# Ledger of designs, part 8: peptides against a protein of PDB entry 7UQJ

Target 1, 160 residues: chain A of PDB entry 7UQJ
Amino acid sequence: PELYQNFNITPPRGVLFHGPPGTGKTLMARALAASCSSDERKITFFMRKGADILSKWVGEAERQLRLLFEEAKKHQPSIIFFDEIDGLAPVRSSKQEQIHASIVSTLLALMDGMDNRGQVIVIGATNRPDAVDPALRRPGRFDREFYFPLPDVKARFKIL

## One batch from the design tools (peptide; made by RFdiffusion4, then SolubleMPNN)

Design b1_p8_5_s1 (from b1_p8_5, 3 letters changed)
Fold by OpenDDE base, seed 4:
Structure b1_p8_5_s1 (fold): chain B 160 residues (1-160), chain C 160 residues (1-160), chain D 160 residues (1-160), chain A 8 residues (1-8)
Amino acid sequence: as target 1 above (160 residues)
Amino acid sequence: as target 1 above (160 residues)
Amino acid sequence: as target 1 above (160 residues)
Amino acid sequence: MVLERVFD
């Protein structure tokens, strides 16, 4: 918060890391958390897998999401990292309409309800950004995107 | 310093991050700052938006740039991050001749005046590298460039 | 394998991550492994330091490399990550001729002997790509390179 | 894909 407030920057509520599997999205999120953590300012890193939230929290996923955001707020500064967020927030056109819609709606509300003064950043990682509900990719939610391409074998592409 | 001295590498005075909007330039700069900061070696991260320097520092932009570089030197090791640097240093052929030319000239002088032994690194980020004055992209200034392509869903583009 | 087969891409036998120290090469390799690992498809991540292979496996380095590749094949899908690979596979012109040459030759043979159908990917990380034997940087070996520039305080290098 | 262009 302070860093963004002092710079008159609206803190991103969320950042989307996307790219093929194995491109380092999850590790980059961890590296960011570790690099932002000092002895004086430990960042609490919360990790959840999108598919695990859907599969393990059947009927309680919305409650567990609320608890996660509350816990992240309680332990701020914090990062909430959703790995495989396409598994958590699939596009609304997916045939599993009702349950997914409720979880997406809860996540939208939680992202929207984040006070811009809070020291909670949400990172979503996906291999399929098109499978993530576009409503999550709007301003005030995952409004910044970072693409992690495959280390393609043929091309000596420089990874910075 | 030591790392570059030991490798006989002239430390870059500046690096240009360029690529489409939302490609992670700003976040990468923050991640870099955080990853370089240890408990033993805190890097001070200065962030300015190029357009904000032009718009908010009307008539004082040159002075504020000098103060920024002085403050960065005072708090070294430090990173100066110019987000949207095309807004600060447009091409000299752009119709807003005089004010932009003065700001560009000041930034050029500041980049040139950086002692290669100083622990101040300047990072510029832009969506339009061709809109940045070519004089800034010369050796001893932003002499290294890093392209951040769109997280294009189809293309496995590497985000550095 | 499947990812590359489905894309009609010859799976890289190897990828070279290079860039100055502290640029996140090792971290990215771990991230890649983690991001490719699902509950259904756990990728086994083998990590070795190149210098440790030379120093700790004196007289058995070739055998330990063979065992590592066999173990990686046995536990596929797997990633073999060589951190500091310039320590393992220095240029053949380096004055420590014979021992280095044998280790490099073994690694070359192991890289060449990798069945393109195998689910084993080799990642080498180095701060000095020019110190890595050029024979390792040929097609069918480390035929893709990814540069990790310093999170140069001066330079906004994106770390993948 | 961040391509570094080093201007030597």
Scores: peptide ipSAE 0.016, ipTM 0.195, DockQ to the pose 0.107; fails the geometry check
Fold by OpenDDE base, seed 3:
Structure b1_p8_5_s1 (fold): chain B 160 residues (1-160), chain C 160 residues (1-160), chain D 160 residues (1-160), chain A 8 residues (1-8)
Amino acid sequence: as target 1 above (160 residues)
Amino acid sequence: as target 1 above (160 residues)
Amino acid sequence: as target 1 above (160 residues)
Amino acid sequence: MVLERVFD
């Protein structure tokens, strides 16, 4: 929030970090939280994994998402990081598609319901940006996208 | 171990992690400590912030640096991580420039005084590699530099 | 280098990086590769995602694993990083369980077949260490485990 | 296990 306020950057409601596995999306989200957090102004970092929303929260996923956003709002400034947000993607069963659709719909509603004045940033990370529901990528949701390239094999070999 | 043993890489006394804020430098330093630390052989990780060396240790910064290096030597193998090492940089007062110069001089002396056989790695992290005293970047000090690129300037400028 | 040389740590054939999402496992693996790689001695870093082994390599996963290990051996010193190695875990279909069992069996055989003199480190990353087949966690395979804690909010706030 | 000794 403060880092974003100080940058005069309208905090996106949602930022999509996309790129191949291990491009550092999750670490970036944490590092952003880190760089924005000071001893004076701590950023609360909430993390969820898309697959866990489906698997661990079966039957309560919507409630858990609501609680997550409420807690994030309560503990502003905050970052909600959804790792593997594409893991919300349906497994090829009609029941799972419905469950996914409901969870995605809940997430959409929660993102839409965030007052732009809130100091809550939602970061979604995915290896498959095209597997993220296009509705999540609309303005007011994940309206900013960051491609985390593979560190160029050269930039990896320069990191390497 | 093996990978490192086989690399016959002369261990740098110091490694400079440089790159813009939130590139994961601090996380990397901790991560390196973690990966080198086993259940059998724990790495002691010491962390200091450059600004804290100036602000919290006013009048004792040199002594605290000496104590830090002594403790790191005592608890080998160890990592000393200086976050925001550029924060040692003087604020534009002549008094602060002198204090900075003295602290940097002490750090130089401590790094130079490390026996190459010691199991102490110094990691400096900065967002401003050019603000790090060139003397710190000489052989036998921070002689390795790792650029932590921005996730694409677009990715940061959209995070930023 | 020094820290690792001095650790006299018998290089594990496999290292399991486990911890919650975004604890930096993937970035750590890259950072390890980076810190071990010099301009003189480049570490070849191979990355695969567990889910991609199942999904993209359907029918060729075993062959692709063999090719991966051959390439890693050919380009020693090397790191094979399996991100989300728990993603090899069966989806609850009998066909997928069989495919998983075969892929895991192939990975076990490849890890067992690594000569301890090889400069190939296998790093598996998971958010769910208990979802990793216990056979992969046996001596000579992923016999070292590194818990990547959530940077404690404190350790995050200390990373932070 | 990283023994973090943070000198405050």
Scores: peptide ipSAE 0.006, ipTM 0.195, DockQ to the pose 0.055; fails the geometry check
Fold by OpenDDE base, seed 5:
Structure b1_p8_5_s1 (fold): chain B 160 residues (1-160), chain C 160 residues (1-160), chain D 160 residues (1-160), chain A 8 residues (1-8)
Amino acid sequence: as target 1 above (160 residues)
Amino acid sequence: as target 1 above (160 residues)
Amino acid sequence: as target 1 above (160 residues)
Amino acid sequence: MVLERVFD
């Protein structure tokens, strides 16, 4: 609440930063964390990568997500930044691995379980917003989306 | 005050952004400027490079700093962003040029002379925080520091 | 070739990133370097500032540029990032110092001498594209330009 | 404008 009140923003539970790689999504999340912190009110910034949670915590990813949200709540005001959240929360498909489905369901539940009066912000960053499960993009979850345009997309496509 | 009140942050006079080159320190400063302005309250963003002040304004650098702070005060709420501040305010040494010492002393005095009720924020960015005069890092000056880690090269390789 | 093949982009020898200061040009160059690297194929990122080459290497700047390109070729695939390239390669004028003219001519020759089959990309960043010698902006040099617009000040104000 | 479109 206060984190968002400071910004005259209705507190989203989650904010999705999307746009091409290297457009500064991660940088912006860190900046928001830094900008929201004061000498009187330090924000704790938690950073996780979707792919890291899957690869490092095989079979424990759901538990790690729960612990992350608990720790964020314990150290509020806080920001949880998921870099590459499309790796964590792929679009549901008939071919989606059961593990990914479970992790996505856990993240949904954790975001739904956040107290609207809490001082925990979740920021997801992705290069592929269409690869993120639409369930995460609903009200009360990542209900605010922020496009990080390439410095002229037409220009970058010519370089790479 | 209000710039920080908007964030429920105790207004630092100065914030030091430090970290490896290309970690987005300058982008963050602009983002903060952009985030602190509203349709009702536009923040004026002043940007200077430490090296540019030294090279372009030889013998007038102190005057240019004073003018910058006066202009920022005139156009408050405002952000003064010093990019590459380590070029402007090197660590004091027996080998430090008198000109640099004078410029550093002027910057110190300008930061100390800021009204705590003022709506001027100073952001310094550096790749070498240890090259910045410790006097600038004291309370009432750049008393808040934000580390901008490299986008972990390993980490970005996974995204693209 | 492969660096660009990975991006399905025709390999430019050079790319000019231009836009207001703090729009993330340097961050983008690092992001591209990071994104083009894989666990199998690490890209080496070389960063130089135009002004630093002029100030630190007085009388040896041409040699330092040659060494930089040799080192980049030795460690290919690689990116050479010139931050503030307008400091290195100012527009040719009757008032242009002979030293600057020599440095610009060296950079032109180095870019022209790049094997189109090489895995070296040159990225120049500037806040003043019009201050960069037009000769650098010709085909086979910085023939691709990318505008980095400001983060719209108005848009970010809504979030904080 | 990289950072603008973020917060729309």
Scores: peptide ipSAE 0.009, ipTM 0.310, DockQ to the pose 0.073; fails the geometry check

Design b1_p8_5_s1 (from b1_p8_5, 3 letters changed)
Fold by OpenDDE base, seed 1:
Structure b1_p8_5_s1 (fold): chain B 160 residues (1-160), chain C 160 residues (1-160), chain D 160 residues (1-160), chain A 8 residues (1-8)
Amino acid sequence: as target 1 above (160 residues)
Amino acid sequence: as target 1 above (160 residues)
Amino acid sequence: as target 1 above (160 residues)
Amino acid sequence: MVLERVFD
């Protein structure tokens, strides 16, 4: 079917930026935010690191996620960028399940609770998409994935 | 020479996004489309898969390509994104020449017929640029190539 | 801390796009430029190749860099894109120090002289960030790095 | 560089 998506690209509720360390995931998120910002319509960019959420908000991470999503909704259009999201939302079957299960469940609920008419885009960046809970990678959540690949030193490309 | 391209980036008539599977060619096309869309100027994004064009439009693929380009011209500014364009436009010397020759020739003619004053950008995405007919990669067609590279798991980069 | 960066992203004065050849650094810079351009606010895109600066401006490279930055300032908002910046700004300890030292020093001075209130973004693209003078990678210069990674031919990704 | 994978 022709997706005449008038660029009201209902931006995917969530976009997963994945790729090895230093592949520009964080910077692409910032660049997207800058590029979507006009003089008339500034996008608000919320940045969090998965590890920082766990280290700074021990016992309050779920509450801080809820507040983050509420603030993002108040400041539409907005981007919520989770850098190192594998630190926030590890695979459920991981040995870290007990520490992260409530955070993952909260993030799932927050993404499911987002209005598709809202102008809140969630970007998760990870070096390991396989370390992100598959439940976050379902339709209506991080249903778009961006692969940020590594340089093979052997490939000479000429952009003419 | 200084290319003072006033960002009337006369966008290249065609941009080839190439790189291995999952390298985000489709998403970059969508992100570009979103980023170029403002509240005043929405870009229209037309997405087709090369394999879908062949499977859904057996015997009408050329007509459907013509209609697609006409609709994109009516809905300027627009992006036509061909995902898996190697499925649509294989190398002429391939054993698939007989099946794809008319589609390739139609796409060539459509790209050659685009007015450079038009605001229609064609993006082709492939995992194999060498599987795309070299005639499509000539000046005035897909004359810009984007390489979408893969992660080497061994590279640790810190974005500070 | 919540970086409520209202997307007055004071764009980093400089962004380093690094990654192997063909990883889309040049095209991302062009895409960013296009995406930041609106009907009301066109960004001006200045493109230079490091090798071209050296080959075309032998003995005048420093003067041409100064002129480039002045023209970019006159045409704000603007992007200065240096493709192959490792050719322009090699590591000082390299055997090429004598040829490039004055160019590197000029580029350092030009980046240091940029007003943060100005709307001039400098993007340097390289296949080798380790071949770029570390002085260019300091805060207030190329203080943001984008890694543009390579495709591993072995990864099959299905975009459904 | 933004690199999309669409999951249907």
Scores: peptide ipSAE 0.006, ipTM 0.183, DockQ to the pose 0.090; fails the geometry check

Design b1_p8_5_s2 (from b1_p8_5, 3 letters changed)
Fold by OpenDDE base, seed 3:
Structure b1_p8_5_s2 (fold): chain B 160 residues (1-160), chain C 160 residues (1-160), chain D 160 residues (1-160), chain A 8 residues (1-8)
Amino acid sequence: as target 1 above (160 residues)
Amino acid sequence: as target 1 above (160 residues)
Amino acid sequence: as target 1 above (160 residues)
Amino acid sequence: MILERVFD
């Protein structure tokens, strides 16, 4: 956070790791957390699956998201990693669409409500960036996208 | 630094992050800066847009580049991130081509003038690696290219 | 493991982290292990150096590899990280070539013998992917390659 | 993920 302010760089509130499954989005997010953690400065890493937000937290998803963001804020510097954030995509049912819309709206509000001074980074990982609500991809939210390519095995793509 | 010397690997002075838009080049560069910063060792992250170098710094672009590199050197370890470095590509006008050539020449000179002992990394991000002047892609400049591929969404490679 | 099955993607048994030294292959592998570890789910991280497999385990290298894989299987989910796996490359001596061939054959057999249901990931890190036996790079072994570009060395890109 | 393409 402070480093970005010093350089007139708005810290991203959210980073979308998108790319095929197994491209290391989850791994990168976790490696980020680990690499940013020193003995002096531990980063708290929160992990949630998009599908779990919908399935395990039915009726409490909004509350659990709020608690997650509050806990992340309390334990800052923090990374909130949403694995499979495309799993917030509704299964084609009107009820699930409504739940999705509500959860997405809550997530948007939580991301929008994060003061830029907070040392909380939200990382969303998706295999389907097109399935991520465009509202999540707007400035102040997941305004940065990391595409995790398939390593073209022939092209020595070092997945950093 | 030391690790690369031990392996007879010249540290790149510059890294070209190239790949489609939204592949997370900017974000990776920032994540790199953040991840390399500890309480003991803060990395200073400088960000400039290629288009801003041409448009906002008209007539001062060379001076601003020099100041940027001096400031990065002063605050080492540092990352200089040029987002949209292909935005240094001239708009097809003789005057803009001349300005481009001058700015590119200055950038080349600044990159060439960085002692390998300096803890300053230059990261250029482009969506169009072919629009990046080949001179920038030569050894001692952006001699390392990071391709940020489009996730082939079909092959979910979990980077384990 | 389960996530790959859900996407009809065979989880790699092995991942080759290849790239110049100090590109954070070891760091990524460790960050992976740390990141995959939650309070609920600890991943056991096993680290071995390829050179140590040849030099320290002379005459027992096969047994030590078997024990390593058994221990990893017992403590699953697990990561077996072979740092400097190109250090399994023989020094040009007939005896070392024979030892190499035997150790590589054992490693191949161990990787081939891992059931896809196992939560054991093998990560091999090499600075010289061309020095890695092509047999290790075949499907069902190190069938995924992660090239770790030299970050512009001056920016210690913490592989997040 | 930073994918370096080293042009050998």
Scores: peptide ipSAE 0.012, ipTM 0.188, DockQ to the pose 0.094; fails the geometry check
Fold by OpenDDE base, seed 1:
Structure b1_p8_5_s2 (fold): chain B 160 residues (1-160), chain C 160 residues (1-160), chain D 160 residues (1-160), chain A 8 residues (1-8)
Amino acid sequence: as target 1 above (160 residues)
Amino acid sequence: as target 1 above (160 residues)
Amino acid sequence: as target 1 above (160 residues)
Amino acid sequence: MILERVFD
């Protein structure tokens, strides 16, 4: 909060973490949720996988997304973390494309409907940023993108 | 290899990373691969997913595992990282159970066949250590296990 | 910025990452720098080593620190990452103690001189938090500390 | 803290 206001940066509704697998995207999201929590102010951390949204919520994915955002709003300050958000991408079947389009449309609407005054941050993580629907990457949605590079040789010495 | 030799620690054949999703298991494996690499001694990092071993290598999974271990041996010092190694677990069908049993048997044999003098480290990562075949967790295989806790509130404040 | 203000948390001028070597301190700092950068707003990431400040900048360390902070201010939003900040600690010689005292005094003054409105974050990483000058760990300096635990024996085996 | 600033 104070860093964004000190920077005159509007809090992003959504933040996209992208980079090769195993570059710490999910760890970072958890670390964020953790570091924003104090004894006085606990951050609620919600986690979903993109693939789980398609497979586990067959016929209810849109409703479950709505419920997730409502729950996050109820328990704010909150972080909603979508791991493997590219797993929302259509699988080759036309039926899956329609399901995907519906789910993505719902997610877009939910992100667009978030009050800027709300204490809900949405983090998406992907290994395939190009497989994330461009509509999710627009201003007011996942409008901030953070590349998690492979640890370079210099980062190497600093992680061990 | 050099880290273990510098510490007079016998290199484990296999190391199991377990903990909740997004606790940095894969990041740590990459960070290790990175930090063990110097300009003089590059570590080769191989990455596979447990689910990909079942789905992408249909009918060739055992052969592809053998090739992976041969390639790792050829390019030693190396790390073989199996992400979601619990994804080798059988899905409900008896046919998938047989495929799984064969793949796991091959992996066991490959790990058992690794020379302790070899500079190949195998890292398995899982969110479900209980879903990993107990045979993989025996001495001479994934005989070392490392829990990746959720960042505690204290670790939380330390990453942010 | 907005996350801190929404949490009523004064933005730390400095954050100390501490923990055993290989616990991801530097990785986290880089991931942070990456995750603050957007296409519209790139974060400039400066990296220095504590030992390099003493050895490479012999007789100019104070000046180089001043230049670093000026450069970071010029290129804000920025992160200054001091890896091995305990490497600023005096080695046993009285001459090195004087050099260290001067450098630390300069760093203290630079951190104290940072406007809270400035978009410069200072991250220190150390394996030896007890070797970090206590004056650096006071409010308005490295007033937030983050322990990177060794992955427990189980988490250890999961990183290697 | 730094992650808070990164997300701020």
Scores: peptide ipSAE 0.006, ipTM 0.327, DockQ to the pose 0.176; fails the geometry check
Fold by OpenDDE base, seed 4:
Structure b1_p8_5_s2 (fold): chain B 160 residues (1-160), chain C 160 residues (1-160), chain D 160 residues (1-160), chain A 8 residues (1-8)
Amino acid sequence: as target 1 above (160 residues)
Amino acid sequence: as target 1 above (160 residues)
Amino acid sequence: as target 1 above (160 residues)
Amino acid sequence: MILERVFD
């Protein structure tokens, strides 16, 4: 937080992990949580699937997102990991505009409302970054993106 | 430090991130800075664009590079990130030999002059690794290179 | 499995994580296991240290490797993580040829014998990829490699 | 995730 404020860098509220299925996006998010967790500093890792939020929380998705962010704030330092975030915040296709728009707007507001002093990091993982609403990919939201190539290409390129 | 000394491994003074535009090179550098920064160990992240050093610091580029490395040393542990480093250290094309050569020589000297015990890491990011002066890609400078494939090719390489 | 079959991609039987000590290779492997583990799909994570296999299982290392792969197969989906795999399968130096060669040969055979339909992934982590027997780095074995830079270079490369 | 080429 302070480092970003001192350097006029908006601390990344969110990081987008993108790449093909099975490229370890979800795995990496958990590894980050584990690596940042010491005995002295346990990071709480919250995992949600974007598609599950859309399908299982029909009519309650906004409330569940709010609760998730509140819990993450309560259990700081924390990581909120949205796996398959393209399922949560699909690009506005004409037919299901209203419900998707509300969930997207809620997520935007929650990310925008995160106090820069909070120790909450949001990670979104997707196989289709172009299917994620561009509004989520703006500064102060998922303003950082990390690509996860296939393992075969990972065979030749050292994945750092 | 100690780990490198024990293994007779020269700690990489510099790492080159390369890959097409939009592949997350800059994003990666920032995320690493953030991930390595704890409350106990804040990493200072210095960002410069190579093209900006060349264009904005006309006649002062060498001095500004020296100041940047001095500040980074003063604020250890630190990362110096050169985005678009091909704009700072272009391959010596015949026409603008002298000014480019001096900036390159200064950067080489600064990288060579980094004490291996220093907690300063230099990251260069480029879309055109072949446009970076080969002298910068030698051991003790940008001796490690990390490729950032396009999202579609990142579909093949799992970024862990 | 299905994703690889559908793309006519040989599922990586093995992935090599390499990079300096403390770069999060082991942490990533654990995170991979954790991220692929849902309440519906628990991935069993088997961890062994290569040096421990060599030192603790003197005379039984081959049998223990076989048992490990059998257990991993029995508890599919599973990850076998060999930390410090350079200690398990060192490059054939002249002096301890026979015992090292047998362990390497057993590991090769076990990796080659993994049915591509199996949900067993082998991850090797090393600080010295060049100290790993090249035979293990061939297609169908550790045919994928992921580099883990130093935290300082991880400050340049976001380890996801 | 960055793919490193280590130059020998």
Scores: peptide ipSAE 0.014, ipTM 0.196, DockQ to the pose 0.105; fails the geometry check

Design b1_p8_5_s2 (from b1_p8_5, 3 letters changed)
Fold by OpenDDE base, seed 5:
Structure b1_p8_5_s2 (fold): chain B 160 residues (1-160), chain C 160 residues (1-160), chain D 160 residues (1-160), chain A 8 residues (1-8)
Amino acid sequence: as target 1 above (160 residues)
Amino acid sequence: as target 1 above (160 residues)
Amino acid sequence: as target 1 above (160 residues)
Amino acid sequence: MILERVFD
């Protein structure tokens, strides 16, 4: 938020951190939260895992997302970090369960409903950017993407 | 630095990153350095390991700390990152060697001697925050602490 | 382990993670451990720092390495992660103390003695790959290397 | 490098 205001840059609503597992996406999100926080202006950092939202809040995932965004707005400036967002936001064209489609739709609506002047940044982290619904990657949502390169991709696949 | 200037926020002198090993404390520090740097205003990132200062610079550790802070001030805006700061700055109440106590005292003095208007941020990373001298954790020193939880083993299993 | 079994790929005995400090090497190792672990098959993650083995276990470092490998074998599938392995395994041609040479020799022997069918992966992390004994980088030891680039400083500036 | 920071 603050950096964007200082540069007269429209703060992105969302930033997608993508890259292979363990490339530092989650760390970067936390780093940004810490960087933007000051003694005078603490940034509130909200972290949720895509899989945790689905598994812990069965039947209330949409409500939990709404509450998260409301709380983030209440405690602005804030960062909402979704770890493993590919679990939360599967591609619509995939035969994903109807529940996942509803959650994706809710997340889309929440990101669209953010005031561009709002001091809420959403960061999604994924290892599978192609598994994320392209609708989330459009302008006004996760319109900035940061690739976290593997330490040589070829070699990591050989470890895993 | 830039974030704090842009918001008229007093930059913290020091930030303590603590959490279990491999939670990304070091990457966060680099991430912050990268985030605060711009094409117009490069942040200089200085990195030292607590153990390296003790082992490589026996009898000159205090001098090396002074040189580090002078160089950071010369190349401001800058970040000084101490990895494994619990090795450099053990608790005074522990029967730690007199050399370690001197190094801690030097670090305290260097942090206290930083101009609050200075564009130097000190980041310490530790896996053992309770092993860090409480004097370093006081206002005007490492007065901000950031916990780096383990990536919940359960949650990482869901990504990969 | 599981990924290698699933792909009929011979698991590497050792993987060297190298790159500038704070590029996420340690976190990657933890990520891999978490990734290879399932609900059915937990991977045991052993972490040691090169400097800690030298400083805490003076005169017993070789024994501690043997115990570590025995414990890892007992709790297979497992990952042994050596953080700062350049401290543990300095280049033999350097005027390193005879103690360091013995520790390196022990580590070489332990890696050579691992059954290729064993479900133990060794990960070494270093900021100075050239400071690691070339003998450790040979086939059957750390025969896979992964470079961890800095998060491009320029790219982060565009987020903030 | 996945750094998990929980901001409490």
Scores: peptide ipSAE 0.000, ipTM 0.308, DockQ to the pose 0.065; fails the geometry check

